# Ledger of designs, part 235: peptides against a protein of PDB entry 5A53

Target 1, 230 residues: chain A of PDB entry 5A53
Amino acid sequence: LVENVKQALFIPGQSCNKNLHDIMVDLSALKKPDMKRFNRKNDIHPFEDMSPLEFFSEKNDCSLMVLMTSSKKRKNNMTFIRTFGYKIYDMIELMVADNFKLLSDFKKLTFTVGLKPMFTFQGAAFDTHPVYKQIKSLFLDFFRGESTDLQDVAGLQHVISMTIQGDFQDGEPLPNVLFRVYKLKSYKSDQGGKRLPRIELVEIGPRLDFKIGRIHTPSPDMVTEAHKKP

## One batch from the design tools (peptide; made by RFdiffusion4, then SolubleMPNN)

Design b2_p30_5_s1 (from b2_p30_5, 16 letters changed)
Fold by OpenDDE base, seed 5:
Order: C-alpha cells, then sequence, then structure tokens
Structure b2_p30_5_s1 (fold): chain B 230 residues (1-230), chain A 30 residues (1-30)
C-alpha cells in the first residue's frame, strides 16, 4: 500500500523570531508542494496541551507539523510533531544551533520541486538508540516525498544527510544531529565499463545543527494501531 | 485517509536500498 504523501504544517509560535522564520521558510521549501505555513503566530505549548495541535492537524489535513518557538532555555526550537488519525503520535524538540546557514548562504542551483530526496544517516545510534531511531524515522517520513525509480539516476536530485556529532555513552547528553542538504551533480562517464555516472555532491542548504530537547513517544496501543496494515 | 507516521517494513527496506545505492554511486565517483 503506497501511502499518500504526508502534508506538513509549519506553525510559528508566539515566541517565533526572525531567525526561526527564515529557517522555517528554507526548511519548508524542501517539503514543497506538500507544505502549508501559518502566517500568524499561535500560542501553543505542545508539552502542556496537545489539543491545539490535534485540532490543526485535522483542520488542515496535515499529519506532520513543525512548531517554531524560541526562549532562553530553548533557543531556535523546532518541535516536530507527527499525528496518527489526527491524534499526536510523537513529538521531538530540535533546537537549531546559532551556526545555521540559510539557502541564501549557498550557491543558487536549479531545483525541481517535489522530487524525492535520498537519505544518508551517519552514526550507529540511528539504528540502535530510541531517540535517534525516532529522528531517523521522523525525517524519512517528513521528506521522503513521492516514490521515484531508484535505478533512474536522472531522477536523483538531492541528498539529505544526517550525522550524529560524535560518540556518546549511556547517561551522557545526546550529541547534536547535523542536518545537511546536497544536490547531486551527475557527469557522463565516458569510460565504457560500469555506466555509473560520476556524481558530485554540492551543498545547497539549509545547514542546521540540531540539539535534541524534549520527546513525546507514542503509547504502545497507538504504536500497534499505526503498524496495522489496512 | 489515515496517515501512518511509521514507515512500513517495505518502506524501510526501500530506504536501505536507496542508501546502499547512493553509497555505491559515491564510491564509484571517486
Amino acid sequence: as target 1 above (230 residues)
Amino acid sequence: PKKYPVLTDYEKEQVEKEEKFLLELLEFSK
């Protein structure tokens, strides 16, 4: 069952600032055409009351949401929310470090809207640690877009790379996740062997280092329901 | 339509294939 492309809703919180707005614009550009943005600030505190987000999910038919807030404790905070049946499934706070780069900081390249990105995940914890597994799942779910033929190199446009910044042990603070976006530049290889084109990666932005904040995990019952194949 | 927030086993397999394919492409481009 090929599920329809999930729609994302970007919500500026009451404390949304210019930097977060710019980040929102640039990150949401990667989700076009399957993206909506609110123009007005909304006073939402998802870890205190999730009901407004559930309402917005249903009203806008968006199973993905991103809330943009900023405070002294949680600067440049992007709360990523997923819903199942318009009920909150999971949430994670990802705070953008001050060293972020916008699309305007990179060379402008031609980009086709709606093409499916490829993904790379660097760090064993993406497969073993619950938090990083959730992050991996979230970003795959968020940006995977429409299905493309994997063998069609011509259809390969961009790569989303996510890297865990360094090693960590149990009980230590979780390392940041480095979010990078690259465009694939394909060159015809004249050498007649394996017709694999020469590919170069060009960073296109945005560049975001995510500090992990608070997390909400789904109930076991909701997990079971979400995995039931219709 | 109910939108599932979790990748199916099939989708996970496809992601792994995509990642493998990308890595292979990058290795051959060196």
Scores: peptide ipSAE 0.175, ipTM 0.750, DockQ to the pose 0.604
Fold by OpenDDE base, seed 3:
Structure b2_p30_5_s1 (fold): chain B 230 residues (1-230), chain A 30 residues (1-30)
Amino acid sequence: as target 1 above (230 residues)
Amino acid sequence: PKKYPVLTDYEKEQVEKEEKFLLELLEFSK
């Protein structure tokens, strides 16, 4: 069963500022056409009360949500939320570092809207550590796009790269996740009489370094239900 | 239809194949 593409809802929180708004616009552009944005600020505190998010999920038929908030303790905070049956499945706070770059900071390149991105994950913890496993799962789920039986990789133009910034030990603060977006360019090269494709990656933005904040994990019962094949 | 918050085994396999393909392309471009 091919599931329909998951829709994302971007929500400005009450403390959303200009920088977060710009980040929201640029990041959400990668989710087009499967994205909605609210124009008005909403006073939502997901780690205190999740009910408003569940309401928005159902009302807008969006299983993915991103809440944009900022405070002294949690500056440039993007709370990523996934729902199952319009109930909260998991949540994670990802705070954008001040060194972010917007799409306007890169060379404008034309791309086809709606093409699936390829992914690269750098760091063993993406497969072993529960927090980074959740991040990997989240971004794959968020940006995967249409499930096609077409093994045709030839149409893929975008690469999302996620890197864990350095090594860490148990008990240490979790390193940031470096989020980068590239366009794939292919050139014909004649090397030794064989036409080998030359591939170049060009960064297109946005460039985001994520600091990991609070996490909500699903109940065991919800995990079981979410893994049941229909 | 219920949208599951997790990738199916098939989708995971496709993601891995795509990643492998990308890495191979980048290696041949060197």
Scores: peptide ipSAE 0.232, ipTM 0.775, DockQ to the pose 0.666
Fold by OpenDDE base, seed 2:
Formats: sequence, structure tokens, C-alpha cells
Structure b2_p30_5_s1 (fold): chain B 230 residues (1-230), chain A 30 residues (1-30)
Amino acid sequence: as target 1 above (230 residues)
Amino acid sequence: PKKYPVLTDYEKEQVEKEEKFLLELLEFSK
């Protein structure tokens, strides 16, 4: 069953600032054409009341949502929400560190809208630790787009790289996740008669370091339902 | 809309294949 591409809704919260707006614009560009953005601020507090998000999910037919908020406690906070049947499945707060870079900070490269990204995950915890497993799942789900059987390398123009910043032990604060986006450039190198394709990764932005905040995990029942093959 | 909030096993396998391919390409480019 070729399921339709998941649509994302970007929602400016009441406390959305210019920086968050710019980040929202740049990050959502990677989700084109499968994204919507609200132009108006909405007073939503998902960890207090999830009902408004469920309403927006259903009304806009978006199973993915990102809420942009900022406070002293949670500066530059991007709350990523996934829904199942227009009900909240999971949520995670990812706060963007102040060292972020926008697309305008990088050399403008031609980017084809709608091409599927490749992914790289650096850090064993992405496969073992529940929080990082959720992050990995979220970003794969968020940006993968259409599953094409065509491993057409030509359709793979960019790489999303996610790196856990450093090692950590149990009970320690969770390291940030470094979000980087690269364009893949292939050069034909005529060295010695063997055309070895030289591949270069060029960072295109945005550059985001995510601090992990609050998390909502699905109920066991929702997990079971979500894994039921139709 | 995609009903599943998680990648299917097939999608996961494809992601892994793509990642492996990318890593191989990067190794050959060094």
C-alpha cells in the first residue's frame, strides 16, 4: 500500500519570535511541497491541552505538526507532533541553540523541491536509547516523503545528518542533536581511465543544534494500533 | 494520509540501504 506522503503543519505559537519564524521557513522548505504554514500566531500549549492540535491535524489533514514557541525556560522551542487518526501519537520538544544558521548563511545552491533526502545518524543511542530512537523515527517519518522503489540516485540530492553531540551515561542530561543538511555533488573524475565518481557534501542549511525538552510517548494501545498493517 | 506514525519495515530497510549506499559512496570518494 503506497500511503500518501505525510503532510506537515507549521504553527507559530503566541511566543513565536523572528528567529523561530525564520527557522520555521527554512526547515519547512525541506518539507515542500508537503507542508502548510500558518501565518497567524496560535495560543497552543500542547503539554497542557492537546485538543487544539488534534483539531488542526484533522482540519488540515496533517499528521505532522511543528509548534514554534519561545520562553525563558524553553527558548527557540520546536515541538514536533505526530498524530495517528488525528489523535496525538507522540510529541517532542527540540529547542534550537543560539548558534543556528539559516539558508541565507550558506551559498545558494539549486535545490529541486520534492526530492527525497538521504539520512545519516551518528551515535549508537539512535538505535538503543528510547528518546533518540523517537527522534530518529520522527525525522525519518517527517522528511522521508514518498517511498519510491526507484533507488534513483538522481533523485537523491541532499542528505540530512543527525549527530548526538558527545557521549553520555545513564542519569546524565541528554546531549544535543546536531541537525545538518548537505547537498550531494557528484563529479566525474577522469583519473587514470577509471571514472571514479567523486562525491562532495556541501552544507546548505539550515544548521540547527537541538536541545531535547519534554516528551510525550504513545500509549501501548496506540503503538499496537499504529503497527497494525491494514 | 499515511496512517502509520512509524516507518514500515520496508521503509526502514530502504533507509538502511540508502544510508549504506551513501557511506559507500563517501568512502570511495576519499
Scores: peptide ipSAE 0.249, ipTM 0.795, DockQ to the pose 0.609; fails the geometry check
Fold by OpenDDE base, seed 4:
Structure b2_p30_5_s1 (fold): chain B 230 residues (1-230), chain A 30 residues (1-30)
Amino acid sequence: as target 1 above (230 residues)
Amino acid sequence: PKKYPVLTDYEKEQVEKEEKFLLELLEFSK
């Protein structure tokens, strides 16, 4: 069953500022063509009332949503939302640190829209800790696009790298997640008869350090339903 | 078609294959 590529909806909240808007534009570029953006600010508070998001999910046929808000307590906050059957499945607040870089801060390289990214996750907690497992699942789900059986090397364009910034113990604040995007450059190496292509990674942006905020997890029943193969 | 928010087992397997392929490519480029 080839599931249709999940569509993402980017929503500027009432407190969305210029920086968040720019971040939204750059991050959403990685989701093209499977992305919609609202041009108008919407007064949505997902941890108080989820109903507006469920409405937008259904109306726009988007199972992925990102709400852009900013406050003193939650500066540059990107709330990532997933829906199942247009009902909220999970949510996570990821606040962008002030050291972010936009695409304009990097050398412009040719980019083909719609090619699938490769992923790298650095940090054992991505496989063991519930919050980081959710983040890993979210970003894989968000940016993977269509499943193709063909590992066509020609289709490999860019890498999304996510790194947990440092070690942590139980009860300590969760380290930031470092989000990086690289383009693969292949060079023909004429060295020694074996034409193994030399591959280099070039950062293309955006560069985002995510501070983890509030989380909503699905009910066990919803998890069971979401994992049922049709 | 129900849009599942979680990667299917098939999708997970494909991700793992892609990651493996990437690692192999990077190793050969060294």
Scores: peptide ipSAE 0.094, ipTM 0.688, DockQ to the pose 0.627; fails the geometry check

Design b2_p30_5_s2 (from b2_p30_5, 17 letters changed)
Fold by OpenDDE base, seed 1:
Structure b2_p30_5_s2 (fold): chain B 230 residues (1-230), chain A 30 residues (1-30)
Amino acid sequence: as target 1 above (230 residues)
Amino acid sequence: PKIYPPLTDYEIEEVEQEEKFLLSLLEHSK
C-alpha cells in the first residue's frame, strides 16, 4: 500500500535546547497537519544506531523524521531522515546557523494549514551534485509530497526558496543552503486597463541557513527497491 | 505494510515546471 501523504515526526534529542525547540515548532508548522512532535527528549544517535528511528517510523507511521540535537561540533543540528518500508532510506545533517529568524521575527500573516508550497531552487548543483540533489529531493518530499495538478495555482499560499550560498569547486566545503519562506500576495493592479495580476513575495519565516553535515545514502539495492513500481 | 517511496524523477520534473511557471509570473509582475 502506497500512501500519498507522508507524515513527519519531529523528535527532540537529548541535547535539544530552546533555540532548536523554537526552530522545530516553526518549521513543523509548515508541515501541518501532516506532522507529529514528541514532547519528551529522546537519546538517539542516528549515525551510530538507526534502529530506534526505524522503530519510531513504524510505530508512528511516519516516513519522514527530524531529530533536533546540538553539540559543540554540530550546533543546532537538524537530522532529516527518510524511511522506506520503515527502514532508513537516507539521512542528512543540516545545522542551522546562528543568524536564524523565527516566525515571530516577521509580520504575522494568515496561513491556511494544509496548502502545498511552491518550491524554488537556486543553484546548478541542485541538479548535478549528489548532496544537493538529495537535499532537493528531501525537501520536495518533505513539504510537497505528491505533485498537485498545475490547475490549483489558486491554492498556492507560500513559496519555499532554497539557495546554494555561492559557487564551490571540487574538494571545497559545501556551501550553506539558504532556506526562505515567502507568502504569495496577489494584487489586482488597476493601472492601465491590463489587469495583470501583480504577485509579490513577502518573507514570512522561518529564515534558516543550513550548514551541511553528515550524510547517509541508501544502498543501491534499496534504491532499486524504492523505485520499483508496486 | 505501508510503503513510502521517495519522489520519482517525474515528480521532480513536475515541480520544476511549476517553478518555471512561478518565475514567469514573478517576472511579469515587476
Scores: peptide ipSAE 0.257, ipTM 0.783, DockQ to the pose 0.662; fails the geometry check
Fold by OpenDDE base, seed 2:
Structure b2_p30_5_s2 (fold): chain B 230 residues (1-230), chain A 30 residues (1-30)
Amino acid sequence: as target 1 above (230 residues)
Amino acid sequence: PKIYPPLTDYEIEEVEQEEKFLLSLLEHSK
């Protein structure tokens, strides 16, 4: 079964501001061509009523959604939503810290639309802690693109790096997740007969530090259904 | 209805293999 590439819908909420709009544009550019954006603000409160998101998921055939909202309590909030059968599977609030950088803040590099990213996850909690496991799953699911059996390394142009900002103990506030995007540059080194490709990573943006907010997890029944391979 | 399941453990393992490969390339580029 060639799974169709999951489509993402970016939704500006009623409280979406210029900064969030710019972040939305830049982050969604990494999801092209498998991305839709609404031009109009929508008054959606997913933790109060999920039904509008389920409606948008079905109407737009998007299993991934990002809601852009901002308030005093939840500034620069990106709510990431996944659906299964157009029903809400999980949600997570990721608030962008004020130190963000846009694509315009970096050197413009040639970027080919539709190439798959590589991923790096720094922090043991990405494999052990439920919240960070969800984040890992989410970002892999969000940006992976088309599942191809051929790891065409030649088709990889950029790296998405996710880093947990520091260590934490049980009961402590969860550290931020540092989102970074790098372009892979391969240089042919003519040094010494062995053409060892020199690989350089160049940050291309956006640069986002995510503060973790509210989370919705799937029901055990939904997990069971979602893991049933057809 | 198009069913979009979450990532399987297998798919996560594939990505981890890619990560290991990338890390190996970076180590050899030093």
Scores: peptide ipSAE 0.256, ipTM 0.789, DockQ to the pose 0.714
Fold by OpenDDE base, seed 4:
Structure b2_p30_5_s2 (fold): chain B 230 residues (1-230), chain A 30 residues (1-30)
Amino acid sequence: as target 1 above (230 residues)
Amino acid sequence: PKIYPPLTDYEIEEVEQEEKFLLSLLEHSK
């Protein structure tokens, strides 16, 4: 079964501010064409009542959602939600630190919409710690796009990089996740008849440092159902 | 109803293998 590309819905919450709106626009640009955005603010509190999100998932046929909210306790908060069968599968709050950079802060480069990104994950905890495993799974699921045949390697234009900011021990606060986006530049080096294509990475934005907030994990039953091969 | 399962650990591994392959192609193209 060729599963259709998962669609994302970006939802401004009632407390969505200009900065969050700008972040939403820039991050959602990486998900085009498989993205919808609401223009109106919605009063949604996913950790109190998940029913509105399940309704939006079904109505918009979106298995991925991002709720944009901001408060004193949870400033610049992006709640990432995944659904399975239009029911909440998991949720995670990722708060954007104030040092963020928008696409406008970087050199404008030609970008082809809809090309599959490459991913890099830096930090052992992405493979061992439950929270960082969830983050890795989420971002892979969110930005993977269509399965391209290996023949379309020529179509790879950008890399999404995620880095855990430093080491941590059990009981310590979870380090931030550094989100970076790079474009691949290929240079024809005319050095000495060997056409060695030089590849360079150029940051294109957005640049986001995510502080981890609240998490909702799926029930064991839902995990079992989600892993059933049809 | 369209069922959109989350990525399985297997699918994550496949993506990682694809990426390793892509990186190897990029390295060999140098």
Scores: peptide ipSAE 0.128, ipTM 0.697, DockQ to the pose 0.508; fails the geometry check
Fold by OpenDDE base, seed 5:
Structure b2_p30_5_s2 (fold): chain B 230 residues (1-230), chain A 30 residues (1-30)
Amino acid sequence: as target 1 above (230 residues)
Amino acid sequence: PKIYPPLTDYEIEEVEQEEKFLLSLLEHSK
């Protein structure tokens, strides 16, 4: 059975701190109702042993996971994991920069849970560079929710914006990805002719700048299996 | 066992169409 909506599991690692916990809460709020959180810290090192994550994926029926860890080398690290058939498909470390903003830092707006976000990706590398392609795929997969017909523009509530911070050349460190969330406000334009609704974007948070860390890519065999049409 | 395939090319294309539509709306709202 292919489920229509992928479930996410948020896991505090052993080194999870208050900041990461707060970030976890705010980011996971965007995934409601398709989200679970562990209340206990778990000693998981996914780049050393992936078996605990595969176990959690299967046990909780979550194909998306986020592990929250922090160290001197990898501060505020969110490891995003996807599974296929409860086996690790891919992983990416995204470290949150210290300039992050929580939902509480923004004006509280009415928010309907479960509405599908719109996405914007700024930067050519999202379509050309393997790492940024993975990030694009990951966030689309993570937050797309239910497949809804595009026709109900009235049901569009928020925009997830991802921007590559600057240009880079081969061999240079990969620029950060700027994660922003906006609420869409539609106003009836009184301007007489083509009634294109006036749309304003209001940032609602969280605001996260992601530094890219370690990456795990799927085996060619797993890619082949994952893309097999049922 | 439930199988959760990664995003298909079709699903990516749908999102890209949504993005283009959104960008067009934002440009016309200026």
Scores: peptide ipSAE 0.206, ipTM 0.762, DockQ to the pose 0.685

Design b2_p30_5_s3 (from b2_p30_5, 17 letters changed)
Fold by OpenDDE base, seed 5:
Structure b2_p30_5_s3 (fold): chain B 230 residues (1-230), chain A 30 residues (1-30)
Amino acid sequence: as target 1 above (230 residues)
Amino acid sequence: PKIYPPLTDYELEEVEKESKLLEALLEFSK
C-alpha cells in the first residue's frame, strides 16, 4: 500500500501577525506541493476546544496542521497538530524566537520543489526525552514526504537540522530546538585520486529557534489504534 | 475516510537510517 503523502494545513489564528505570516509562508514552502494555507484568520483555541481543528482536518483531508498565533505569553506561536482518522493525535506549541531568519535573508539557491529532505538531530534527548521524541517524530512525519527507496538518495537536495540548544537537568526549562535548513552541494574533489565527493552544506533558511510550549499527547487507546496495521 | 497513522517505529527507524547516512556523508566531507 503506497501511503499517500500527508498533507499539511497552515491556519492563521486570530492573533496571527505579519512575522508569523512570513514564517508560515517560508516554512510551508518546504512542504510544497503537499500544503494548503488558509487566507483568513480563524479564532481557534486548540487547548480549549479541538473540534474546529478536527473539522478542518477532515474537510481539507489534512492530517497535519499548523496554527499560527501570538500573544504576550506565547509570542510567535506555531501549534503543530497531527490527526489520526481526523481526530487529534498530538499537539505541541513551538514559539519562534525573535532572532528568526526568513528565506529572503539567505542567498537564493535553486531547489527542486517536492524533494524529500534529509534529517539530522543533534542531542541525546531526541531519543530519550518524551517531549523531544515527540518533536522528532513530528518533524519527520511532517517533512518525510513520499516513502522513497534509499536509491533515490541521489535526489536529496536539502537537510533539515534540529539541535537541542544545550544540556538540561530534570526540573529545568526545556532548551530550545534550533531548526536549520541546508542545501547540499556536492563538489568533485580533485584532491588525491580517491574521488570522495566533498559535500558542503549551505544554509538556505528559514532559521527558527523553537521554544517549547504546551503539549497534548494521545491517549493510550489512540496510540494503540494508530499503531494497528490496517 | 483516509486514515493517516503517525509514523510507525519502523518508519522512524528508516528515516533514522537515512539520517545516519547523512551524518556519515557529512563526517566524510570534513
Scores: peptide ipSAE 0.265, ipTM 0.796, DockQ to the pose 0.688
Fold by OpenDDE base, seed 4:
Structure b2_p30_5_s3 (fold): chain B 230 residues (1-230), chain A 30 residues (1-30)
Amino acid sequence: as target 1 above (230 residues)
Amino acid sequence: PKIYPPLTDYELEEVEKESKLLEALLEFSK
């Protein structure tokens, strides 16, 4: 069964500002063509009432959602939501730090829509700590795209890099996650007999440092149901 | 209704294997 590519819905919250809107546009561009955006602000508070998100998931056939909100306590907050059977599976708040860079801050490179990104994760906690495991799972799920049997290596143009900013101990605040996007440039190196293609990574944006906020985890029953192979 | 399950641990491992293979290819191309 070729699983359909998961669709993402980007939702401006009532408190969505211009900067957060620009971030939304740039991040959602990486999810094209499997992305929808609302043009109107919606008053949604997912940690108080999840029912509006479940409604939007079903109505738009989107199993991935991103709510864009900003407040004094949670500035530039991107709430990432996954649904299973149009019910909330998990949620995580990722607040974008003020040092963000948009696509316009980088050299415009030709971008082919619909190509699968490669992923790199830097930090042992991505494999051991529950919160960073959820983040890893979320971003892999979000940007995986179509399962193509033929890894057309020639079609791999983008790398999404996620790095945990520094070491931490139990009981300490969780370090930020550094989100970076690179384009692969292949150069024919004429140097020496074996024409090994020289590959360079060029940052293309957006550049986002995520501060971790509130988290909702699925019930054990929902995890069991979601992992049942049909 | 199309049920979109979250990635299974197996699917995560496959994506990671693909990514590691690609990383290796990138390292060999430097």
Scores: peptide ipSAE 0.220, ipTM 0.772, DockQ to the pose 0.634
Fold by OpenDDE base, seed 1:
Structure b2_p30_5_s3 (fold): chain B 230 residues (1-230), chain A 30 residues (1-30)
Amino acid sequence: as target 1 above (230 residues)
Amino acid sequence: PKIYPPLTDYELEEVEKESKLLEALLEFSK
């Protein structure tokens, strides 16, 4: 069964502001064409009642959702939601720090929409710590796109880089995750076709530093069901 | 009904292998 590419639904919450809207537009551009956006604000509180999100997941056939909210306690909050069978699988709040940069803050480079990004993860905790494992899983799942054959590696234009900002110990606040997007530029080596082309990374945006907020993890039963090979 | 399971650890490892290949390519390009 070739699974269809997971679709993402971006939902402005009641407290969605202009900055969050702009961030939403820029981040969702990376998910094109597999993205939908609501134009109307919706009063959703996913950690209090998940039913509206499950309804939207099913109605829009989107297994990925991002809720945009902002408060004094949770400024520029992007709640990432995954569903399984249109039921909430996991959720994580990622608050965008004020130092964010939009696509308009970078030199506009032409890129093909819909190409699968490559990923880089910097920080051992992405492989060992449950929260960062969830973040890694989420972003890989979110941007995986179509399963590309090895031949499509030639079409890779973007790199999404995620870095844990510093070391931490147990009981300390979790460091931010630095989200960066780069375009690969290949230069033909002047010396005959034997040398690998020089590749340069150019940041294209958006630039987002994510502060980790509340998390919802799936029940063990749901994990078991989700991992059952059909 | 479309189920859309989350990525399994195995699927994550496959995606990571692709990424590691790119990292290697990038390191060789420096």
Scores: peptide ipSAE 0.298, ipTM 0.813, DockQ to the pose 0.662; fails the geometry check
Fold by OpenDDE base, seed 3:
Structure b2_p30_5_s3 (fold): chain B 230 residues (1-230), chain A 30 residues (1-30)
Amino acid sequence: as target 1 above (230 residues)
Amino acid sequence: PKIYPPLTDYELEEVEKESKLLEALLEFSK
């Protein structure tokens, strides 16, 4: 069964502002062609009532959703939602820090739409801490795209890098996650007859520092059902 | 109804293998 590529729905909340809209446009560009955006603001409060998101998931056939909201307590908040069978599986609030950079802040580079990104994760907590494990799983799931054979690695053009900003101990606030996007440039280095391709990384944007907010985790029953191979 | 399960641990490992291959290529290019 060729699993269809998961579609993402970007939803402006009632409190969505210009900055969040611009961030939404730039981040969603990385998910093309498997992305839909609403043009109208929707009054959705996912941690109070999840039913509107489940309705949108089913109606638009999108298993991935991003809600854009902003308040004094949760400025520039991107709520990432995954559904299973159009029911909420998990949610996480990621608030964008004010030091963000848009695609327009970087040198315009041509890229092919629809190519699968490579990922790098910096920080041991991505493998050990429940919250960072969820973030890692979410972003891998979000940008996985089409299942490509290893032969299609030659078509990889960009890297998504996620870094935990510093070390932390139990009971301390969770460090931010630094989101960076790079384009791969290959150069033929003719040094001494060894044709080793030199690869350089060029940042292309957007640049986002995520502060972690509220989290919803699936029930144990839903986890068991979701991991059942048909 | 289309069921979109979250990534399994196996699928996560396969995605990570692709990333590790890139890391190896980048390290080899240094």
Scores: peptide ipSAE 0.259, ipTM 0.789, DockQ to the pose 0.718

